# Peptides against a protein of PDB entry 5K2M: the designs that were tried, part 146

Target 1, 273 residues: chain A of PDB entry 5K2M
Amino acid sequence: MRIGITYTVLRREEMAIKERAGEFGEVVMLHEDDLLFPGNYDLDVVIIRNVSHFKALYTARLFESEGIPTVNSSRLIFEAGDKLFATLRLAGKVPVPEWKAALSEGGALRVPDSLGYPLVSKPVFGSWGRLLAKVNDRDSLEAVLEHRKWMKNPLYGIHYFQEFVEKPGRDIRSYVIGGEFVGAIYRYSNHWITNTARGGKAEPCSDPEVEELSVKAWEAFGEGALAIDIFESEKGLLVNEVNPNMEFKNAARVTGADMAGKLVEYAVEVAKT

## One batch from the design tools (peptide; made by RFdiffusion4, then SolubleMPNN)

Design b2_p22_4_s4 (from b2_p22_4, 13 letters changed)
Fold by OpenDDE base, seed 1:
Structure b2_p22_4_s4 (fold): chain B 273 residues (1-273), chain A 22 residues (1-22)
Amino acid sequence: as target 1 above (273 residues)
Amino acid sequence: DEEEEIIREAEEEATREYLASL
């Protein structure tokens, strides 16, 4: 078996994936600079680890066009990596924060009529809580919309809103690979945006309800490896978003779960189908 | 974290590149 691994930066995750993939077959590391299509890639499967959502999406689709399956698939990357498309999948299967989408400023200004305040404005793409805004009132909404109007990316004109969920100073990140729950962590933050990237403490999460909900959230997509962000709310557990390009260094460290191994095992299974 | 900064920069660059391609 020949396993490709595409990457932008050789992080701890990519190193761990490489190491574990070596136990299953020949590993071919493919930096973004090495990727030209059409190409003659002799690979049974490719693990997609490009940092950019769009580069990951296009890389996956390009390999698939050569008849090489990818983990994650371009379909999964597309649907899970877009917050709105992910919400559309999730909302049919699991509890999610109340949400609205608007396709114009005039539409967006009516969102509070249904969701009330406070709101969370999100771009449909992007990581690390970038361009998340807590919108407490009309003036703040108008300001966010005005700023979005001057952003060059047309996708910023897709207005995605959630209700603001009061969290207990933490959120949950779980990992489901090939339908198997691998592990979960609590991410602690003094800010309403919980991100371990901002120096938040991570602790193991051992909760059967989290495990069950995480698997159900994965089943909304039905394939691949997903990190799942879950909120603890007054309404119970809510699936906020999923990430098809998961970082797991902190989670692996904290839980001791072999996330890299599970990802490789799944990729090997995909190669055999 | 240096790794997070690298990722942030890479994503910002990828976003800028995508925007420049439109």
Scores: peptide ipSAE 0.017, ipTM 0.528, DockQ to the pose 0.059; fails the geometry check
Fold by OpenDDE base, seed 3:
Structure b2_p22_4_s4 (fold): chain B 273 residues (1-273), chain A 22 residues (1-22)
Amino acid sequence: as target 1 above (273 residues)
Amino acid sequence: DEEEEIIREAEEEATREYLASL
């Protein structure tokens, strides 16, 4: 078996994936600079580890066009990597924060009539809480909408909003690969945007309700490897978002789960189908 | 911390490249 691994930066995750993939066959590391299409790639499967959502999406689709399956698939990257498209999948299967989408400023200005204040403005794409805004009032909403008009990317004209969820100074990140729950962590932060990349403490999360909810959230997509962000709210657990390009260094360290091994095992299964 | 910064820079660069391609 020949396993490709595409990457932008050689992180601890990519090193761990490379090491575990070597136990199953020949490993071919493919930096973004090595990727030219059409090409004659002799690979049975490709693990997509590009940092950029869009580079990951196009890389997956390009390998698929050569008849090479990818983990994750371009379909999964497309649907899970867009917050609105992900919400549409999730809302049919699991509890999610209340949300509204609007396609114009005039539509967006009516969102508080349904969600109230405070609410959260999100771009449909992007990582690490980029361009998240807590909107406490009408003046703040108008300011966010005004700034969006001057942003060059037309996707910033897609207005996605959620209710503001009060969290107990933490959130949950879980991991599901091929439908199997692999592990979960608590991420502690004093800021309303919780992310481990912001110096937050991580602790193991061993909760059967989190495990069950995480598997159900994965089933909304039905394939691949997903990180799942879950909020603890007054109304119970809410699935906030999913990530088809998971970082797992902190989660693997804290839980002791072999996330890299599970990802490789799943890629090997995909190669055999 | 240095690795997370490199990742952040790479994501920001990838985002800039995408925005420039539109």
Scores: peptide ipSAE 0.020, ipTM 0.541, DockQ to the pose 0.057
Fold by OpenDDE base, seed 2:
Structure b2_p22_4_s4 (fold): chain B 273 residues (1-273), chain A 22 residues (1-22)
Amino acid sequence: as target 1 above (273 residues)
Amino acid sequence: DEEEEIIREAEEEATREYLASL
């Protein structure tokens, strides 16, 4: 078994994955600078850990073109790593925040007619709450739309909105790998954007409803390893987003779950199929 | 903790690289 691991930065997660992968076979660490295609790679599977969504997506697809399976697959990265595409998968399976998509400024200006205020403006791609805006009124909406016009990436012209969900000062991040629930944490924040990477408190979440919902959310995609962000709302649990390139150091620390091991085990299974 | 600082720096770098790749 030869296991590739692609990465941008060697984080705690990549170190843990490398260590656990070494128990199953030969590990080949592949920094982004090492990647050249076509490359005739001698690998049975590749674990994708590139920080960039697009680099991860293209890396996965390039390995797949050489007949090497990836965890996650390019399909999963594509569908789960785009907030709108992920919503399209999730909305048919699990409760999600109310959402609208618009493809023009004129369309976006009509979103409040359906969702009201406050809204959350999201880019379809991005991590760590970047470019999220709470839109409380018309003036704020116009400002967000104006700023988006000057952003060079055409994907910023895809206007994705959600209802603003009032959260109890926390959200839930769960982890499902190969259809198995691995664990979940509460992420505490006094800000409407919860992110433990910014020094937020994390606590273990042991809730059967979270477990069931997390598995159902994973089943909307049907493969791979996903982190799932869940909101506790007045309407009940809502699946906000999924992440096909998960950070798990805080969750592993808090829960004691061997997330790196579970990821490697799944990659080994994928290599055998 | 030196390890926490190294991890923080790596995360900040990863964030910069991510943003540069958009």
Scores: peptide ipSAE 0.026, ipTM 0.579, DockQ to the pose 0.136; fails the geometry check
Fold by OpenDDE base, seed 5:
Order: structure tokens, then sequence, then C-alpha cells
Structure b2_p22_4_s4 (fold): chain B 273 residues (1-273), chain A 22 residues (1-22)
């Protein structure tokens, strides 16, 4: 068994994956600077750990073109890494926050007629709450839309909105790998954007409803390793988004779950299929 | 966190590279 690991930055997660992969075979660490295609890679599977969503997507697709399976697959990265495409998968299987998509400024200005205020404006791509806006009124909506016109990426012209969900000062992040629930944490924050990066405390989440919902959310995609962001709302649990390029150092530390081991075990299973 | 700053910079760079390739 020869296991590739692609990466941008050698984080705690990549170190843990490398260590666990060494128990199953030969490990080949592949920094982004090492990647040229077409290539002659002698690998049974590649674990994709590139930081960039787009670099991860293209790296996965390039290895797949060489006949080498990836974890995650380019298909999963594509569908799960886009907030709108992920919502389209999730909405048919699990409760999600109310949402609207618009393809023009004129369409976006009508979103409050359906969802009311406050709204959350999201780009369809990006991580760590980047370019999230709480839109409380018409003036704020107009300002967000005006700024989007001057952004060079055409994907900023895809307007994705959610209802603002009142959260109990926390959210839930769960992990499902190969259809198995691995663990979950609460992320505490006084800010409406809950991110552990912003000094949030993490605590173990042991809730059977979270476990069941997390597995159902994974089943909407049907493959790979996903982190799942869940909101506690007045309407019950809502699946907000999924992440096909998960950080798990805090979750592994807090829960004691062998997330790196589970990811490697799944990659070895993928290599054998 | 120094690690989060590195990640942010890497994502911003990747986004800039992507945009420059369009």
Amino acid sequence: as target 1 above (273 residues)
Amino acid sequence: DEEEEIIREAEEEATREYLASL
C-alpha cells in the first residue's frame, strides 16, 4: 500500500494523518510544489489536504485522471465545498436553514420579500466565515450587493442567502467518515459567527439526535469524509453546511476520537475497491 | 493563532492565483 498525502501547510492534522498512514504502508508526502501533471505517480490512494478548495478540487481530479482514487473525491469536493451545491444536496434529506439564491442584483433585492430580515449573505465558496454578512435592513443589503459588483471573481455574482438563525451562543461540528459517525463538538462563541479560530471554547457533544442527523447529512453525498456544521434553532437542529477539507485537531483533542486513523482506514478501503 | 494566519494567507493566495488565471 502506497498512500499519498497532498498538502499546502503541514498542520497538526497532516502530521497525524502521516503518522497513522505509516501503519498501513509507505507514505508519500506531496507538497503543492511537488505536483506536476501528467505525472507517473505510483500510489494506491491520495489523501487530499490542500488548504485551497480549488487546489484540492483540481488536485483530486488530476490524480483521478491518472487512475488513482482520492479521499475526498473531486466530485465530493466540488459538491460539498460549494455552499449552494451542498444546500441542494442537503435540503432533500435533512432540515436546513431557509435559503434563497439569486443570479442578479435585481433578484437579490427581492430575497427579503420571501425570507424577511435579518438575513445572512454568504459567498458560495470560502471558509472561516469569510465574507459572511448579517443583513439587518435594505441599506445593508444594497451595500453588500454594491461591494460584490467590484469583486473580480464571477462567483460573487451568485447571491446565496440564508435566514438568520438565532443560536444559543454555540454551534455543533460533527464528523462522519465513510458513513460512520466519528464524533462531535460544541463550539462556543458570543459572536453570531461561531469559529474556534476566534477564541471559541470547544466541548464534547454527545447527542443521539446530532449523530443521526450527521449520518443523514453525509448520506446526501454518499461518500468520503465530511465535517458537518449544525445549528441549534427554535425549529430544532438545522444542517448549515458541510466541509470536505476538515480541520479536526480541536475535535480530536476534545473528544479523544482517532479522526486521523479513521480517515486513513477509509482511504485504505477506497484503495482496495 | 499563527497556524490560522498561515491558512488564511494560503487561501487568499490560492484565491488570487485562481482569479489571475481567469
Scores: peptide ipSAE 0.020, ipTM 0.556, DockQ to the pose 0.058

Design b2_p22_5_s1
Fold by OpenDDE base, seed 1:
Structure b2_p22_5_s1 (fold): chain B 273 residues (1-273), chain A 22 residues (1-22)
Amino acid sequence: as target 1 above (273 residues)
Amino acid sequence: SELEELLKRLDEDYEEEEKLLS
């Protein structure tokens, strides 16, 4: 078994994945600078750990074009890594926050007619709550839309909105790999964005409802390794988003779950399929 | 603290992604 690992930065996760992969076979670390296609790669599977969503997507697709399966697949990265595309998968399978998508400023200005205020404006891509805006009124909506016009990436012209979900000062991040629930954490914050990168505390989450919902959310995609963000709302649990390029160092530390090992085990299974 | 160190690393990850997306 020859396992490739693509990466941008050797983080704690990549180190853990490398170590665990070594137990299953030969490990080939592939920094982004090492990637050139078409190439002659002798690999049974590649674990995609590029930091950039787009680099991860294209890297996966490039390996797949050479007959080498990836974890995650380019399909999964594409569908799960885009908040709107992920919502399209999730919405028919699990409870999600109410959402609207608009393809123009004029369309976006009508979103409150359906969702009301407050609402959340999200870019369809990006991590760590970047460019999330709580929009409380018309003036704020107009301001957000005006700023989007000046952003260079045309994807910022795809307007994705959710209802604002009142959360109990925390959210949940769970992990499902190959359809198996691996673990979950609470992320605490006094801010409406509960990402631990913004000063939040993480604690173990042991809730059977979270586990069940997480697996169902994974089943909406049907493959791969996903981190799943879940809100505790007045309506019950809501799946907010998924991440096909998951960070798990915090969750692994807090829960003690061998997330790196589970990821490698799944990659080995994919290689054998 | 361990938490402070963790948060620092998360910030570094964010900065790295910003560089890649710019």
Scores: peptide ipSAE 0.007, ipTM 0.457, DockQ to the pose 0.111
Fold by OpenDDE base, seed 2:
Structure b2_p22_5_s1 (fold): chain B 273 residues (1-273), chain A 22 residues (1-22)
Amino acid sequence: as target 1 above (273 residues)
Amino acid sequence: SELEELLKRLDEDYEEEEKLLS
C-alpha cells in the first residue's frame, strides 16, 4: 500500500495522518511544489490536505485522472466545499438555516422580502468566517453588495444569504468519516462568528441528536470525511455547513478521538475498492 | 504571492486559535 498525502503546510493534522498512514504502508508526502501533472504517480490512494479549497479540488481531480482515488474525492470537495452546493445537498436531508441565493444585485436586494433581517451574507467559498457579514438593514445590504462589485473573483457575484441564527454562545463541530460518527465538540465564542481564533473554549459534545444529525448530514453526500458545523437554534439543531478539508487537532485533543486514524483507515478502504 | 501571504495569515490564525483553545 502506497499512500500519498498532499499538503500546503505541515500541520499537526498532517503529521498525525502521516504517522497513522505509516502503519498501513509506505507514505509519500507531497507538498504542492512536488505536484506536476500528468505524472507517473505510483500511489494506491491520496489523502488531500491542501489548505486552499480550489487547490484541493484540482489536486484531487488530477490524481483521479491518473486513476488514483482520493480522500476526499474531487466530487465531494466540489460539493461540500461550496457553501451553496453544500446547502443544496443538505437541505433535502437535514434541517438547515433558511437561505436564499441571488445571481444579481437586483435579486440580492429582494432577499430580505423572504428572509427578513437580520441575515448573514456568505461567500460561497472561503474558510474561517472570512467575508461573513451580518446584515441588519437595507443600508448594510447595499454596502455588502457594493463591496462585492469591487472583489476580483467573479464568484463573489454569487450572493448567498442565510437567516441569522441566534446561538447560545457556542456552536457544534462534528466529524463523520466513511459514514461513521467519530466525535463532536462545542466551540464557545462571544462573537456570532464562532470559528474565530479569539479565545474560544472547546468541550466534548456527547449528544445522540448531534450524532444522528451528523450522520444524516454526511449521508447527503454519501462519501468521504466531513467536518460538520451545527447550530443550536430555537428551531432545534441546524446544519450550517460542512468542510471536506477538516481541521481536527482541537477536536482530537478534546475528545480523544483518533480522527487521523479513522481518516487513514477510510483511505485504505477506498484504495481497496 | 498574494495567495501565499493569505495562506500564511490563515496558518497564523489557525495557530493562534489552537493556542487559545489549548
Scores: peptide ipSAE 0.008, ipTM 0.467, DockQ to the pose 0.052; fails the geometry check
Fold by OpenDDE base, seed 5:
Parts: sequence; C-alpha cells; structure tokens
Structure b2_p22_5_s1 (fold): chain B 273 residues (1-273), chain A 22 residues (1-22)
Amino acid sequence: as target 1 above (273 residues)
Amino acid sequence: SELEELLKRLDEDYEEEEKLLS
C-alpha cells in the first residue's frame, strides 16, 4: 500500500501520521510545493494535512480527479470547513446554537430582532477565532457590517450570526474518526473565545453525553475524521462547529488516545473500498 | 506557541492570496 500525506508545515501531527502510516505501507510525503496536476501519482490513498482550508479542499478534489481517495474527502472538507454549511448539516441532527444567516446589510441589521443581543458574528471560513465578534448592541453591529464592506473576499458578504452562549470558562473538543469516538478534552479559557493556542489548559473529558453527541454530529456528515467543538450551555450541550483538518497534539497528549493511528487505520480502510 | 502563531500567520497569508484572486 502507498499512502500519500499532503502537508504545508511538518507539525507534530504530520510526524505522528507519517510514523504510523509507515506500519501499513510505503509513505509518500507531499509538500504543497511537490503538487502539480494533472499528475501521475501512484497512491492508494492520500491523507490531507494542508493548513489552508481551500488548499486542502482543492488538493483533495485534485487527487479524487485522478481516482485516488482522500481523507478527508473534498466533499467533507467543503461542508465541514464552512461554518454555515456545517450548521446546516448539524442542525438537522444535533442541538446547535441559535443562528441566522443574512445575505445583505439590510438583512443583517434585522438579525437582532430574532436572536437579540449579545450575538456573535462569524465569517463562514477561517480558523483560530479570527474575525469573531461579540456584538453587544446596534452600534457594534453597524461597525462589524461597515468593516465587512471593505473586506475583499466576497465570502465576507455572507453574514453568519449565532446567539452568544455563556460558557463555564471552557468548551469541549471531541474527535470522531470513521464513526468511532476517539476522545475529548476540555479547553479552559477566561476569554469568551476558547482556544488552546492562546494558552488555554486542556484536560481529559470523560462524559458519555459528549461521546454520544459527538458520534451523532459526525453522522450528520457520515464520513471522515472530524474534530467537534461543543459548548456547555444552560440548555445543555450544543455543537458549535466541526473541523475537517483537526489539530490533535494537545488532545493526544492529554487523553493518551492514538489519534494518528486511528486516522491512518481509517485511511487504510478507505483505500480498500 | 511559536508554532501556533506561525500557523495562524500562514493561514492569514493564504486568505489574503485568495482575496487577491477574487
């Protein structure tokens, strides 16, 4: 078996994936600079680890066009990596924060009539909490909308809002690979944006409700490897978003779960189907 | 971490490139 691994930066995750993939066959590391299409790639499966959402999406689609399956698939990357599209999948199966989408400034200005204040403005794409805004009032909403007008990417014209969820100083990140729950962590932060990258402590999360909800959230997409962000709210657990390009270094360290191994095992299964 | 900051900047660079194409 020949396993490709595409990557932008050789992180701890990519090193772990490479090491585990070597147990199953020949490993071909493919930096973004190595990729040219159409190509003559002799690979049974490709594990997509590009940092950029769009680079990952197009890389997956390009390999699929050559008849090579990818983990994750371009379909999954597309649907899970967009916050609005992910919400559309999730909302039919699991509890999610209340949300509104508007396609104009005029529509966006009416969002508080439904969601109230405070609300959260999110771009439909992006990572690490970039361009998240807690909107407490009309003046703040107008400011966010004004700034969006000057952003060049047309996707910033897609106005996605959620209710502000009061969290107990933490959120949950779980991992589901091939429909199997692999593990979960608490991410602690005193900021309303919980991000372990900003110095948050991670601890193991052993909650059967989290496990069940995580599997259900994965089933909304029905394939691949997903990290799932869950909020603890007054109305119970809410699935906030999913990530088809999971970072798992902290989760693997804290839980002891073999996330890299599980990902490789799933990729091998995909290669055999 | 330094790596996380690097990754953040890298992702921002890609988003800026995408904006130039739009």
Scores: peptide ipSAE 0.008, ipTM 0.476, DockQ to the pose 0.073; fails the geometry check
Fold by OpenDDE base, seed 4:
Structure b2_p22_5_s1 (fold): chain B 273 residues (1-273), chain A 22 residues (1-22)
Amino acid sequence: as target 1 above (273 residues)
Amino acid sequence: SELEELLKRLDEDYEEEEKLLS
C-alpha cells in the first residue's frame, strides 16, 4: 500500500496522518510544490490535506484523472466545500438554517423579504468565518453587496444568506468518516462566529442526537471524511455547514478520538475498492 | 495560535491569488 498525503503546511493533523499511515504502508508526503500533472504517480490512494479549498479540489481531481482515488474525492470536496452546494445536499436530509441564494444584487436585495433581519451573508467559499457578515438592516445589506462588487473573484457575486441563528455561546463540531461517527466537540466563543482558531475553548460533546444528526448529514453526501458544524438553536439542532478539509487537532485532543487513524483506515478502504 | 493565524493568512493569500487569476 502506497499512501500519498498532499499538504501545504505540515500541521499537527498532517503529522498525525503521516504517522498513522505509516502503519498501513509506504507514505509519500507530497508538498504542493511537488505536484505536477500529469505526474505518473505510483500511489494507491491520496489523502488530500491542501489548505486551500480550490487547490484541494483540483489536486483531488488531478489524481483521480490518473486513476488514483482520493480522500476526499474531488466530488465531495466540490459539493461539501462550497457552502451553497453543501446546503443543497443537507437541506434534503437534515434541518438547516433557513437560507436564500441570489445571483444578482437585485435578487439579494429581496432576500430579507423571506429571511428578515438579522441575516448572515456568507461567501460560498472560505474558511475560519472569513467574510461572514451579520446583516442587521438594509443599509448593512447594501454595504455588503457594494463591497462584493469590488471583489475580484467572481464567486463573490454568488450571494448566499442564512438566517441569523442565536447560539448559546457555542456550536458543535462533529466528525464523520466513512459513515462512522468519530466524535464531537463544543466550541465556545463569545463572538457570534464560533471558531476555535479565534481562541475558543473546546469541550467534548457526548449527545446521541448530535451523533445521529451528524451521520445523517454525512449521508447527504454519502462518502468521505467530513467535519460537520451544528448549531444549537431554539428550533433544535441545525446543520450549518460541512468541511471536507477538516481540522481535527483540537477535537482529537479533547475527545481522545483517533481521527487521524480513522481517516487513514478509510483511505485504505478506499484504496481497496 | 500563531500557526492558526498563519494558516488563515495563507488561505487568504490563496484566495487573493485566485482573485487575481479571475
Scores: peptide ipSAE 0.007, ipTM 0.477, DockQ to the pose 0.074

Design b2_p22_5_s2
Fold by OpenDDE base, seed 1:
Structure b2_p22_5_s2 (fold): chain B 273 residues (1-273), chain A 22 residues (1-22)
Amino acid sequence: as target 1 above (273 residues)
Amino acid sequence: SELEELLKQLDKDYKEQEELES
């Protein structure tokens, strides 16, 4: 078994994946600078750990074009890594926050007619709560939309909105790999944006309802390794988003779960299929 | 740790740059 690992930065996660992969076969670390296509890669599977969503997507697709399966697949990265596309998969399978998408400023200005205020404006891509805006009124909405006009990436012209969900000072991040629940954590913050990468405290989450919902959320995609963000709301648990390029160092530390090992095990199974 | 903080910063900077340039 030859396992490739693509990466941008050798983070704690990549180090753990490398270490665990070594127990299953030969490990080939592939920094982004090492990647050139078409290439002659002798690999049974590639674990995609590029930092950039787009680089991860294209890297996965490029390996797949050479007959090498990836974890995650380019399909999964594409669908799960876009908040709107992920919502389209999740909606109807699991409870999600109410949402609207608009393709113009004029359309976006009508979103409050259905969602009301406050609402949350999200880019369809990005991480760590970047450019998330709690929009409390019309003036704030107009300001957000005005700023989007000056952003370079055309994807900022895709306007994705959610209802604002009142959370109990925390959210949940769970991990499902190959359809198996691996673990979950609470992320605490006094801010409406909860993220442990921004200094939030993490604690273990042991809730059977979270586990069940997490698996169902994964089943909406049907493959791969996903981190799943879940809100505790007055309406019950809501699946907010998923991440196909998950960070898990905090979750692994807090829960003791072998996230890296489970990811490698899944990659090995993918290689055998 | 200092290393973890550095790695977070590097990741943040890289992601932000890629998002702006994509």
Scores: peptide ipSAE 0.012, ipTM 0.488, DockQ to the pose 0.061
Fold by OpenDDE base, seed 5:
Structure b2_p22_5_s2 (fold): chain B 273 residues (1-273), chain A 22 residues (1-22)
Amino acid sequence: as target 1 above (273 residues)
Amino acid sequence: SELEELLKQLDKDYKEQEELES
């Protein structure tokens, strides 16, 4: 078994994945600078750990073009890594926050007619709550839309909105790999954007309802390794988003779950299929 | 740790750069 691991930065997650992969066979670490296509890669599977969503997507697709399966697949990265595309998958299977998408400023200005205020403006791509805006009124909406006009990436012209969900000072991050629930944590924050990277405390989440919902959310995509963000709301649990390039250092530490091992085991399974 | 914070910042900066270049 020859296992490739693509990466941008050797984080704790990548080190753990490398260590566990060594138990199953030869490990080939592939920094982004090592990648050139078409290539002659002798690998049975590649674990994708590139930091950039788009570089991860293209890297996965390039290996797939060489006949080498990837974890995650380019399909999964594409669908799960875009908030709107992920919502489209999730909405048919699990409860999600109410949402609207608009493709013009004129359309976006009508979103409050349906969702009301406050609402949340999100880019369809990005991480760590970057460019999230709580929009409390018309003036704030106009400001967000005006700023988007001057952003370079054309994807900022895709206007994605959600209802503002009042959370109990925390959210839930769960992990499902190969259809199996691996673990979940609470992320505490006094800010409406909950993220452990912003100084939030993490605690274990042991809730059968979270486990069931997480598996159902994973089944909306049907493959791979996903981190799942869940809100606790007055309407019950809502699946907010998924992440196909999961960070799990905090979750592994808090829960004791062998997330790196589970990921490698799944990659080995994919290689044998 | 200092290393973890450095890696976190590097990750953030890299993602931001890649997203802006897209």
Scores: peptide ipSAE 0.013, ipTM 0.504, DockQ to the pose 0.061
Fold by OpenDDE base, seed 2:
Order: sequence, then structure tokens, then C-alpha cells
Structure b2_p22_5_s2 (fold): chain B 273 residues (1-273), chain A 22 residues (1-22)
Amino acid sequence: as target 1 above (273 residues)
Amino acid sequence: SELEELLKQLDKDYKEQEELES
């Protein structure tokens, strides 16, 4: 078996994936600079680890066009990597924060009429809490909308809002691969944006409700490997978002779960299908 | 193109953020 691994930066995750993939066959590391299509690649499956959502999406689709399956698939990357599209999938299966989408400034200004304040403004794309804004009032909403007019990417004109969820100083990151719950962590932060990569503490999360909810969230998409962000709210557990290009170094370290191995095993299964 | 510039900026931003997180 020949396993491709596409990457932008060789992180701990990519090193772990490479190591585990070597147990199943020949590993072909493919930096973004190595990719040219059509390329007549001789691979049985490709694990997509490009940092950029869009590069990951297009890379997956390009390999698929050559008849090579990818983990994750371009479909999954497309649907899960967009916060709004992910919400559309999730909302039918699991509890999610209340949300509204508007396609104009005029529409966005009416969002508080239904959701009230405070709100969270989210770009539909992006990672690590980038361009998240807590909108406490009308003045803040107008400011966010004004700033978005000057953003170059037209996708910033897609106005996605959530209710602000009060969290107990932490959130949950879980991992589901091929429908199997692999593990979960608590991510602690005093800031309303929780990210362990920004110096937050991580602890193992062993909660059957989290496991069940995580699997259900994965089932909304029905394939691939997903990291799932879950909030502990006064209303119960809420699935905030999913990530089809998961970082797992902290989770693997804290839980001891073989996330890289599970990802490779799933990729091997996909290759055999 | 504008799209290429946007993609380059996004890539730069992701890389810079990843470097900060590494």
C-alpha cells in the first residue's frame, strides 16, 4: 500500500501520522511544493494535512479527480470546514448554539432582534478563533460590519452569528475517526475564546455524554476524521463546530490516545473500499 | 490575481499562527 501525506508544515501530528503510516505500507510525504496536477500519482490513499482549509479542500479534490481517495474527502472538508455549512449539518442531529446567517449588512443588523445580545460574529472560514468578535451591543455590531466591508475576501460578507455561550472557563475538544470516539480533552481558558495552542491547559475528558454527542455530531457528516468542539452551557452540551483538519498533539499527549494511528487505520480502510 | 493574493495571505496567516502555536 502507498499512503500519501500532504502537508504545509511538518508538525508533531504529521510526524506521528508518517510514523504510523509506515507500519501499513510505503509513505509518500508530499509538501505543497511537491504537488502539481494532473500528476499521475501512484497512491492508494492520501491523508490531507494542509494547514489552509482551501488548500486542503482543493488538494483533496485534485487527488479524487485522479481516482485516489482522501482522508478527509473533499466533501467532508468542504462541509465541515465551513462554520455555516457545518452548522447546517449539525443542527439537524445535535444541539448547537443558536445561530443566524445574514447575506447583507441590513440583514445582519436585524440578527439581534431574534438572538439578542451578546452575539458572537464568526467568519465562515478560519481557525484558532481568528476574527471572532463578541458583539455586546448595537455599536459593536455596526463596528464589526463596517470593518468587514474593508476585508478583501468576499466570504467575509457572509455574516454568521451565534449566541454567546457562557462557558465554565473551559470547552471540550473531542475526536471521532471513522465513527469511533477516540478521545476528548477539556481546554481551560479564562478568555471566552478557548484554545490550548495559546497556552491553555488541557485535561482528559471522560464523559459518556460527550462521547455520545461526539459520535452523533460525526454522524451528521457520516465519514472521515473530525475534531469536535463542544460547549458546556446552562442548556447542556452544545456542539459549536467541527474541524476536518484536526490538530491533536495536545489531546494525544493528555489522553494517551493513538489519534495518529486511528487516522492511519481509517485511511487504510478507505483505501481498501 | 486577487484570489491568489487572498490565498497567499491566508496561507501566511495560518503559517504565522501555527508558528506561534508550535
Scores: peptide ipSAE 0.013, ipTM 0.480, DockQ to the pose 0.084
Fold by OpenDDE base, seed 3:
Structure b2_p22_5_s2 (fold): chain B 273 residues (1-273), chain A 22 residues (1-22)
Amino acid sequence: as target 1 above (273 residues)
Amino acid sequence: SELEELLKQLDKDYKEQEELES
């Protein structure tokens, strides 16, 4: 078994994945600078750990074009890494926050007629709460839309909105790999954006309802390794988003779950199919 | 090119984001 690992930066996650992969076969570390295609790579599977969503997507597709399966697949990275496309998958399987999409400013201005205020404006791409806006009124909505007109990336012209969900000072991040629930954490924050990268505390989450919901959310995509963000709301648990780039350093530390091992085991299974 | 600049911007944006979570 020859396992490739593509990476941009050798983080704690990549080090752990490398170490665990070594137990299953020969490990080939592939920095982005090492990647040239077509390359005739002699690999049975590639674990994609590129930092850039788009580099990860294209790297996966390029290996797939050479007949080498990837974890995650380019399909999963594409669908799960776009908030709107992910919502389309999730909404058919699990409870999600109410959402609207608009393709013009005129359409976006009508979103409050359905969602009301407050609502949350999200870009369809990006992470760590970047360009998330809590929109409390018409003036705020107009301001967000005006700013979007001047953003150079055409994807900012895709207007994605959710209802504002009041959370109990925390959210849940769970991990599902190959359809198996691996673990979950609470992320505590005094800010409405509960990301541990912004100084939030993480604690273990042991809730059977979270486990069941997380697996169902994964089943909406049907493959790969996903981090799943879940809100605790007055109307129950809501799946907010998924992440195919799965950062797990904090979750592994807090829960003691062998996320790196589970990822490698899944990659080995994928290689054998 | 315009495309090259767009791709560089996209890559930079995601790279910076992932570095914040690590």
Scores: peptide ipSAE 0.015, ipTM 0.509, DockQ to the pose 0.082; fails the geometry check

